Peptides against a protein of PDB entry 4ASU. Designs and how they scored, part 273

Target 1, 270 residues: chain A of PDB entry 4ASU
Amino acid sequence: ATLKDITRRLKSIKNIQKITKSMKMVAAAKYARAERELKPARVYGVGSLALYEKADIKTPEDKKKHLIIGVSSDRGLCGAIHSSVAKQMKSEAANLAAAGKEVKIIGVGDKIRSILHRTHSDQFLVTFKEVGRRPPTFGDASVIALELLNSGYEFDEGSIIFNRFRSVISYKTEEKPIFSLDTISSAESMSIYDDIDADVLRNYQEYSLANIIYYSLKESTTSEQSARMTAMDNASKNASEMIDKLTLTFNRTRQAVITKELIEIISGAA
Target 2, 83 residues: chain B of PDB entry 4ASU
Amino acid sequence: FTFASPTQVFFNSANVRQVDVPTQTGAFGILAAHVPTLQVLRPGLVVVHAEDGTTSKYFVSSGSVTVNADSSVQLLAEEAVTL

## One batch from the design tools (peptide; made by RFdiffusion4, then SolubleMPNN)

Design b2_p26_3_s1 (from b2_p26_3, 10 letters changed)
Fold by OpenDDE base, seed 1:
Parts: C-alpha cells; structure tokens; sequence
Structure b2_p26_3_s1 (fold): chain B 270 residues (1-270), chain C 83 residues (1-83), chain A 26 residues (1-26)
C-alpha cells in the first residue's frame, strides 16, 4: 500500500471511531434513563405476574392454540439482542408444533419480522413497528394489548419472549406466560378466590396483559441500550487497534521510502 | 403488601395493618389474612394503614388488587398520586 | 369531591394522550 492509501484508510477509520464513540454516549444516556424507569416497572410487572405464579395456572393438554409475543425493537447495532429473541421464538414455535399445537406470532419491533419472515411469515398475526426511538409508555403497552385482544385469534395460552436486564454487561432472554380469559376462568386453582365475577376477571386479564407487555418493553429497552453501548464501545476499541496497526505500517513504509531516496541520491540515479 | 404504578413504587413487600381500596363493587378494607380475592379498581381513594398507626392516602385512576392465599397483596394502579 | 374529580380527569386525559400517540405510531 502507498503512503497515500494508508493515510486515506487511517482517516476513514478515525472517522468511524468518532461516530461509534458518539453513538456510545447516546446509548449510555438512553441506558441510564431506561434503567431508572425499569425499577418501578419491574415491581409493577412482577406484581402482575404474581397471580399466575401463585395460582399455578395450567393450560390443559387438549388446548392447541398458542400465541408467541416476541419483544424487541426496530433499531440495530445492539449485538445479539434481536437474534436472541428470534432464536428463542423459533425454538418455542418448533417445540409447540412438535407437541401438535397451533402457533401464531406477534412481533413487537420490526427486527423480529426481518429475521423470521422467510420461515414463519404465515404464523405472524401482526408486527408493531416504530418501536425503540422513544422509551415505551404504558399507553404503548395498552394499545398492543388491545390490538392483541381484538385480533380475533382465540389463543388458549401464550408466551411473551423478551430480554430481561441483569446488568450493564448482561441480559437473558426469558419467557413469561400469558393466559386467555377461558384458561384463567377454568383453572382449578382460581377457585380459592372468592366473588370473582366474569366481568371482573375479564377486566383483570386485560389489565394484566397490558402490565406484562409494559414490563417486557421496559426490560427489553434497558437490555438493548446496554447492549448497544457495549457494541459501540467494542467498535471504538477495534477501530483504535486498527489505527495503531496502520500507524506502524505508515511509519515503516515512510522509512523505506526515505531509505530508497537516499540510495538514489548516493548512487547518482536522481 | 406491594403498591405500585408503572412509574412509581409506593410500597414494596411492606407489612401493613389495613388497606382500603375503591373497587367497582364498593370500598373494601383488606386486613391481614384476608381471604383470597381479585378485584378491579375504580377511580378513588386508597388508604393505607401502617402498623405504627400512620395513615397514608392515595388517589388511583384504575387498576387491580389481588389478595393471594399466602396473604400477599398486590395493588397495581394504572395511575396513582400521593395526597 | 371536586378536587378528586379534577385529578381523575387529569390522569384520564394523560393516559388518553399516551394511547392516542401510540395508535398514531402503530
């Protein structure tokens, strides 16, 4: 490579490093907000799941309709965030199909659809787009819940799949159950709850669904921003290492050129 | 006893003497060892009676309350404010 | 009662605005 080629490449990589460093700072600011907003959202969401855990609600084996909700976003450059959710969704869909269940899919964020559209297009009910530019609100979760309930797909049981935030360096793809009104109302373990009117139970189920979706969105957002911050940090470090290597190559090449020019002067071949 | 909205936590696994909740069927006082129940909240006042005799008032817009067999209580409001 | 009614209306209006914004995006 000529000195000119090396210099051009150095300039390009230095510009990439500036961009990735800036993106890291933006991701860090969004992460700090997301983590702060996740604290109450986790208490709220875990509280909403407490009934299903404590009542040990089970879906009868004869029930065949299963819904998978995958939660991510529209935005890339966040490592394995989307592929992890999509991988878990694919695994779950395959296991359910092997058990003779009908599977339908809802995608929260366009990236899930982008990964699964070729293999699972016929299973998608809906994909919610325009996710991840703004922090998720309870209004967002309410709309998603309402659209699900109004989809006309009468599922018996479902799974919401999302990345749970562990730390700034760690997330885990997890699944939480969602149940239909019929599954909740028919659960033997619900008999211990006195004076449950059918209308009360329906309203409770609608709130519970919105609550769980909201919780999953907050976990997903925090995990995503953290992963993006890490990905941009790694990209900035890789750019730094490449700059160092190219700088050494530039210096060696420059010395070789100087040596050649000196030999030409001494030999009279000017 | 857990009392939270999507954006704020008021009580997290706390011990309380009584919680008065505004349900669609009426106002109920939830005592320690109350029978398991599930209710939907109407807009109204939540009153939390602490073990030390202090009373805190909140306004909730809507939500749910669950009393489980283990005497755990989850009060989940869509919107809540301290009064 | 009037203060509680005003507070209820404010909270409902805030939620309705969030839902309307979400419906416009999705």
Amino acid sequence: as target 1 above (270 residues)
Amino acid sequence: as target 2 above (83 residues)
Amino acid sequence: DAELAALAAELQARRAAEIAEARARF
Scores: peptide ipSAE 0.497, ipTM 0.936, DockQ to the pose 0.840
Fold by OpenDDE base, seed 4:
Structure b2_p26_3_s1 (fold): chain B 270 residues (1-270), chain C 83 residues (1-83), chain A 26 residues (1-26)
Amino acid sequence: as target 1 above (270 residues)
Amino acid sequence: as target 2 above (83 residues)
Amino acid sequence: DAELAALAAELQARRAAEIAEARARF
């Protein structure tokens, strides 16, 4: 490589490093907000799931329609965030298909569709785009829940797959159940609850769905921002190391050029 | 007893004496060992009676309440404000 | 009662606005 080529590459990598450093700072700010907003959201979402855990609601084996909601975002540069969700969605879809279930998919964030389009396009009901630029709101979750309920797909059971936040350096892809109104109302384990009006139960289920979606969005967002922060930090470090290597190469190449020029001068070949 | 909105936690696995909730079927008091039930909140007042005799009032816009067989209660308001 | 009704309306309006924003985005 010529000195000019090395210099051009150095300039390019230095610019990349500036960008990745800036992106790290932006991700850090978004992470700090997301983590604060996750605290109440987790209490709220876990509270909504408490019924399903305590009642051990199960879908009868004869029920065949299963919905998978994959939760991520539209935004890249966050490590394995999207691929982890997509991997679990694929695994779940395969397991359900092997069990003779019909599987439909909802993607929250365009990245899910981007990964699964080739293999699962026919299973997608809808993909929600414009996810991840702003923190998710309960309104966002409500719209997703409403769209699901109005999709015309009468699922019996579903799985919401998202990245649960553990720490700034750790997330885990998790699955939480979603149940149809019919599945909840017909669950034997629900018999301990007083006779609940069908309209009450419907409204309760609508809240539950919105609550779980909201929770999943908050977990996903926090996980994503932390992973992006880490990815941008790693990119910045890798750029630094590459700058150092190229700087050494530049210096060696420069010395070789100087030595050549000196030899040419001394030899009279210049 | 857990009482939260999407953005705020008021009680998290707390012990309380009584919680009065505004439901679509009517307001009722949740005492210790209340029968399991599911209800939907209407706009109204939530009153939490603590074991120490303190009473806290909240306004809720909507939401759900779950009373489980284990006496755990999840009050999940869509919006809630301390009064 | 009037104050609580006003508060209810405010909270509902806030949520409705969030939903409207979400619908416009999705």
Scores: peptide ipSAE 0.491, ipTM 0.942, DockQ to the pose 0.849
Fold by OpenDDE base, seed 3:
Structure b2_p26_3_s1 (fold): chain B 270 residues (1-270), chain C 83 residues (1-83), chain A 26 residues (1-26)
Amino acid sequence: as target 1 above (270 residues)
Amino acid sequence: as target 2 above (83 residues)
Amino acid sequence: DAELAALAAELQARRAAEIAEARARF
C-alpha cells in the first residue's frame, strides 16, 4: 500500500470513529432517560401481571388460538436485540404449532417483520412501525392494545416477547402471558373473585393489555439503548485499534520510501 | 398495597389500613382482608389511610384496581397526581 | 370540585394528545 492509500484509510476510520462516538453519546443519553422511566413502568407492569400469576389463569387444552406479540423497534445498530426476540418468537411459534395451536403474530417495530417475513408472513396480523425514535408512551401502548382488540382475531391466550433490562451490559429475552376476556372469565380460579360485571371485566382487560404492552415497550427501549451504547463503544474501540495498526504501517512504509530514495541518490539512478 | 401510574409510583408493597377508590359503580372502600375483586376506576379521588392514621389524597383519571385472595392490592391509574 | 374538574380535563387532554400522536405515527 502507498503512503497515500494508508493516509486515506486512516482518515476514513477516524471519521467512522467520530460517528460511532457521537452515536454512543446519543445512545447513552437515551439510555439514562429510559432507565429512569423504566422504574415506575416496571412497578406498573408487574402490578398488572400480578392477577395472572395469583389467579393461576390456565387456557384449556381444547382452545387453539394463540397470539404472539414481539416487541422491539425499527432501529438497528443495537447488537442482538432484534434477533433475540425473533429467535424466541420462532421457538414459541414452532412449539405451539407442534402442540396443534393456531399462531398469529403481531410485530412491534419493523425489525421483527424484517427478520420473520419470509418464514412467518402468513401468520402476521399487523406490524407497528415508527417505533424507537421517541420514548414509548402509554398512549402508544393504548393504540397497540386497541388495534389488537379490533383485529378480529379471537385469540384464547397469547405471549408478549420482549427484552427485559437487567443492567447496562445485560438484557434477557422474556415472555409474559396475555389472556383473552373469555379465557379469564371462564377460568375456575376466577370464581373466588366477587361477582364481576362483564363490562367491568372487559374494561379491566383493556387496561391490563395496555399496561403489559407499555411495560414491555419500556423494558425493550432500555435494553435497546444500553445495547446500542455498548455496540457503539465496541465499534469505537475497534476503530482505535485499527488506527494504531495503520499508523505503525504508515511509519514503516515511510521509512522504506526514504531508504529507497537514498539508494536511488547513491546509485545515480535518480 | 401497590399504587402506581405509568410514570410514578406512590406506594410499592406498602401496608395500609384502608384505600378509598372511585369506581364506575361508586366509591369503593378497600379494607384489610377484603374479598377478592376487580374494578375499574372513574375520574376521582383516591384516599389512602395509613396504619398511623394519616391520610393521603390523590386524583386519578382512570385505571384498574385488583384485590387478591392474599389481600394484596394493585391500584393502577392511567394518570394520577398527589393532592 | 371545579379544580378537580379542571385537573380531570387536563389529564384527559394529555392522554388524548398522546393517543392522537401515536395514531398518526403508526
Scores: peptide ipSAE 0.472, ipTM 0.940, DockQ to the pose 0.802
Fold by OpenDDE base, seed 5:
Structure b2_p26_3_s1 (fold): chain B 270 residues (1-270), chain C 83 residues (1-83), chain A 26 residues (1-26)
Amino acid sequence: as target 1 above (270 residues)
Amino acid sequence: as target 2 above (83 residues)
Amino acid sequence: DAELAALAAELQARRAAEIAEARARF
């Protein structure tokens, strides 16, 4: 490589390092907010899931329609965040299909669509875009829940797949159940709740869906910002190491050029 | 007893004496060993009676309340404000 | 009652705004 080529590459990598450092700081600020907002959201979301755990709601095997909601965002540069969700969605869809279930997919965030649309286009009901620019609100979750309920797809059971935040260095892709109104109302374990008006149960389910979606969005956001912060830190370190290597190469190449020029002058071969 | 909004936790697995909730079907008092039920909240006052005799008041906009067979309660307000 | 009604209206307006923003974005 010429001195000019090395210099150009050094300049490029130094610029990348500046960008990755800036992105790390932005991700760190968003992470710190997301983690604070996740604390109540987790209590709220886990509280909403408590019914399904306590009532041991099961979908009958004869029920065939299954909905998969994949939760991520529109934004890249966050390691395996999107691919982990997409991998779990693919696995779940394949398992359900092998069990003779009909599978439909909702994507929260454009990255899910970008990964799965080519292979699962016929299974997509809707994709929600413009996710991850701002923190998710309960209003966002409510709209997603309403759109799901108004989709005309009469699912029996669903799965919401998202990255649960564990720590600043760790997330886990998890699945939580979503049940249809009919599945909840027909569950044997719900017999202890017999005095529930059908309208109350419908409204309760709407809240439950919104609550679970909101929770999943908060977990996903916190996981994503943490993963992005780590990815940008690693990119910045890798850029630093490459700068050091290229600087050494530059110095060696410069010395070799000077030595060659001196030899050409001394030898009269110029 | 768990009482939370999307943005704030008021009670997390706490023991309480009684919780009064505004439901669509009317005002509802949740006592110890209350029968399992699901209810939807209307805009109104939540009153929490702690075991120590303290009473806390909250305004809720909407939400849900679940009373489970194990006497666990989840009060999930869409929005809630301490009064 | 009037203060609670005003608070209810404020909270409902906030939620309605969040929903409207979400619908416009999605």
Scores: peptide ipSAE 0.483, ipTM 0.942, DockQ to the pose 0.854

Design b2_p26_3_s2 (from b2_p26_3, 9 letters changed)
Fold by OpenDDE base, seed 1:
Structure b2_p26_3_s2 (fold): chain B 270 residues (1-270), chain C 83 residues (1-83), chain A 26 residues (1-26)
Amino acid sequence: as target 1 above (270 residues)
Amino acid sequence: as target 2 above (83 residues)
Amino acid sequence: SAALAALAAELQARREAEIAAARARF
């Protein structure tokens, strides 16, 4: 490579490094907000799941309709965040299909659709776009819950798949159950609850669904911002290493050119 | 007893004497060993009676309340404010 | 009672605005 080519590559990589450093700082600010907003959201969402854990609600095997909600975003440059959710959704859909279940999919964020569209297009009910530009609100979760309930797909059971935040350096893709109103109302374990009006139970289930979706969105967002911060840090480090290598190559090439010119002068061949 | 909104936690696994909740079927007091139930909140006043005799008041917009067989209670409001 | 009614209306209006903003987004 000529000195000019090396200099051009150095300039390009230095510009990439500046961009990735700036993106890291933006991701760090969004992460710090998301982590703060996750604390109450986790208490709220785990509180909503407590019924299902304590009542040990089981779906009968004869029930065939299963809903998978995959929670992610529209935004790239966050490592394995989207592919992890999509991989688990694909595995779950295959296992359920092998068990003779009908599977439908909801995608939260366009990245889920972009990964699964070719193989699972016929299973998608809806995809929610414009996810991840701003922090998710309870209003966002309520709209998703309402759209699901109004989709006309009467599922027996479902699962919500999302990245649970563990730490700034760790997330885990998890699944939480979603039960239909009919599954809850028919569950033997619900018999210990006092005689609940059907309208009360319906409204309770609507809140429960919105609560779980909101929780999953907050976990997903926090995980995504932490992963993006890490990805941008790694990209900045890789750019630094490449700059160092190219700088060494530049210095060696420059010395070789000078040596050649000196030999040509001394030999009288110039 | 857990009482939270999506954005704020008021109580997290706390012991309380009584919680008065505004439900669609009427206001009721949740005591220790209350029968398991599910209810939907109407807009109204929540009153939390602590074991030390202190009383705190909250206004809630809507939400749910769950009383479990293990005497755990989850009060989940969409919006809640301290009064 | 009037203060509680005003607070209820404020919380409801906030909720409706949040839902409307979410519907416009999706």
Scores: peptide ipSAE 0.232, ipTM 0.909, DockQ to the pose 0.852
Fold by OpenDDE base, seed 4:
Structure b2_p26_3_s2 (fold): chain B 270 residues (1-270), chain C 83 residues (1-83), chain A 26 residues (1-26)
Amino acid sequence: as target 1 above (270 residues)
Amino acid sequence: as target 2 above (83 residues)
Amino acid sequence: SAALAALAAELQARREAEIAAARARF
């Protein structure tokens, strides 16, 4: 490579490093917000899931329709965030299919569709786009819940798959159940909840769905911003190391050019 | 007793004497060892009676309340404000 | 009662605005 080529490459990598550093700072600010907003959202969402855990709601084996909701975003450069969700969705879909279940998929964020389109395109009901530019709101979750309920797909059980935030360096892809109104109302374990009006139960289920989606969005967002911050830090470090290597190469090449020019001058060949 | 909105936690696994909730079917008082139930909130007043005899008032827009067999309660309001 | 009704209306209006904004985004 000529000195000019090395210099051009150095300039390019230095610019990339500036971009990745800037993106790290933006991700850090978004992470700090997401983590603050996750605290109440976790209490709220875990509170909504408490019924399903306490009642041990089970879907009868004869029930065949299963919904998978994959929660992610539209935005890349966040490590394994999307691939982890998609991997678990694939595993779950395969397990359910092996159990003779019909599987439909909802993607929250375009990245899920992008990963699964080739293998599962026929199973997708809907994909929600424009996810991850703004922090998710309860309104967002309510719209997703409403669209699901109005999709015309009468699922018996569902799985919401998302990245649960553990720490700035750790997330875990997890699944939480979603039950249809019919599954909840027919669950033997619900018999201890006396005098539940059908309209009350329907409205309760609608809230529960929105609550769980909201929780999942908040966990996913926090995990994503943390992972993006880490990915941008790693990219910035890798750029630094490449700058150092190229700088050494530049210096060696420069010395070789100077030595050649000196030999040419001394030999009278220049 | 857990009482939260999507954005704020008011109580997290707290012990309380009584919680009065505005349900669609009417006013509902949750006491210790209340029977398991599911209810939907209407817009109205939530009153939390603490063990120390203090009362806290909240306005809620909508949401759900769950009383479990283990006497755990989840009051999940869509919007809630302290009064 | 009037103050509570006004607060209810405000909270509902905020929620409707949030849902409307979400619908416009998706």
Scores: peptide ipSAE 0.242, ipTM 0.910, DockQ to the pose 0.837
Fold by OpenDDE base, seed 5:
Structure b2_p26_3_s2 (fold): chain B 270 residues (1-270), chain C 83 residues (1-83), chain A 26 residues (1-26)
Amino acid sequence: as target 1 above (270 residues)
Amino acid sequence: as target 2 above (83 residues)
Amino acid sequence: SAALAALAAELQARREAEIAAARARF
């Protein structure tokens, strides 16, 4: 490589390092906010899931319609965040199909659709875009829940797949069940609950879905910002190492050019 | 007893004596060993009676309340404020 | 009663604004 080529490459990598360092700082600020907002959201969402865990709601095997909700975002450069959700969605969809179930998919965030579109396009009901620019609100979750309920897809059971936040260095892709109103109302375990008005149960289910979706969005956002911070840190370190290597190459090449020019002057003067 | 909004936790797996909730079907008091039920909240007052005899008042906009067979309660308000 | 009604209206208006903002976003 010429001195000019090395200099151009050094300038490019230094610019990348500046960008990745800036993105790390932005991700760190968003992570710190997301983690604070996740604390109450986790209590709230886990509280909503407690019914399904305690009631041991089972979907009969004859029930064939399954909904998969994948929770992610539109934004890249966050390591395996999107691919982990999409991988679990694919695995779940394949397992359900092998069990003779019909599978439909809701994507929260455009990245899920981008990964799954080639293989699962016909299974997508809806994809929510504009996810991850701003922190998710309960209003966002309510709209997603309403769109799910109004999709015209009469699912019996569903799976919400999202990245659960563990720590700044760890997330886990998890699945939580979602049940239809009919599955909840017909569950034998629900007979222990006092005679619940059908309108009350419908409204309760709307809140339950919104609550679970909100929780999943908060877990996903925190996991994503953490993973992005780590990815941008790694990119910045890799850029630093490459700058050091190229700087050494530049210095060696410069010395070789100077030595060649001196030899040409000495040999041309003889 | 768990009482939370999306943005705030008021009680997390706490023991309480009684919780009065405003529901769509009517206000009721959740005591120890209350029958399992699901209800939807109306805008109104939540009153939490702690075991120490303290009484805390909250205003809720909407949400859900679950009383489980294990006597656990989840009060999940969409919006809630301390009064 | 009036203070609780005002608080209810404020909380409801906040909710409606969040839902409207979410609907405009998706």
Scores: peptide ipSAE 0.251, ipTM 0.912, DockQ to the pose 0.812
Fold by OpenDDE base, seed 2:
Structure b2_p26_3_s2 (fold): chain B 270 residues (1-270), chain C 83 residues (1-83), chain A 26 residues (1-26)
Amino acid sequence: as target 1 above (270 residues)
Amino acid sequence: as target 2 above (83 residues)
Amino acid sequence: SAALAALAAELQARREAEIAAARARF
């Protein structure tokens, strides 16, 4: 490589490092907000799941329609965030298909569709775009819930798949159940909740769905911003190491050029 | 007893004496060992009676309340404000 | 979408109106 080539590469990598450092700072600010907003959202979301866990709501095996909601975002440069969700969605869809279930998919964030489109296009009901530019709100979750309920897909059971935040360096892809109104109303375990009006149960289920979606969005957002911060940090470190290596190569190449020029002068060839 | 909105936690797995909730079917008091039930909140007053005798009042916009067989209660308001 | 933002804003405005009406009642 010529000195000019090395200099050009050094300039390019230094620019990349500036960009990745800037993106790290932006991700850090968004992470700090997301983590604060996740605290109440987790209590709220876990509270909304408590019925399904305590009542041990089961879907009968004869019921065939299953909905998978994958939660991520539109935004890249966050490590394995999207691929982890998509991997679990694929695994779940394959397991359900092997069990003779019909599977439909909802993507929250365009990245899920981008990964799954080639293999699962026919299973997609809808993809929600414009996810991850702003922090998710309960209004966003309510609209997603409403759109799902109005989709005309009469699922029996569903799975919401998202990245649960563990720490700044760790997330786990998890699944939470979603039940249809009919599945809840027909569940034997719901018999202990006597005298529930059907309209009350419908409204309760609508809230539960919005609550779970909101929770999943908050977990996903926190995980994503943390993973992006880590990815940008790693990219910045890798750029630094490459700058150091190229700087050494530049210095060695420069000395070799100078030595060659001196030999040419001394030999009278110049 | 857990009482939260999407943005704020008021009670998290707390022991309380009674919670009065405004439901679509009517206001009712959740006592210790209340029968399992599901209800939807209407806009109105939530009153939490703590074991220490303190009473806290909240306004809720909407939401849900769950009373489980284990006497756990989840009050999940869409919006809630302390009064 | 703009529709999603509009619906969220309407829901929020409805919530805020309900909260304001309650504060005036209580």
Scores: peptide ipSAE 0.069, ipTM 0.863, DockQ to the pose 0.045

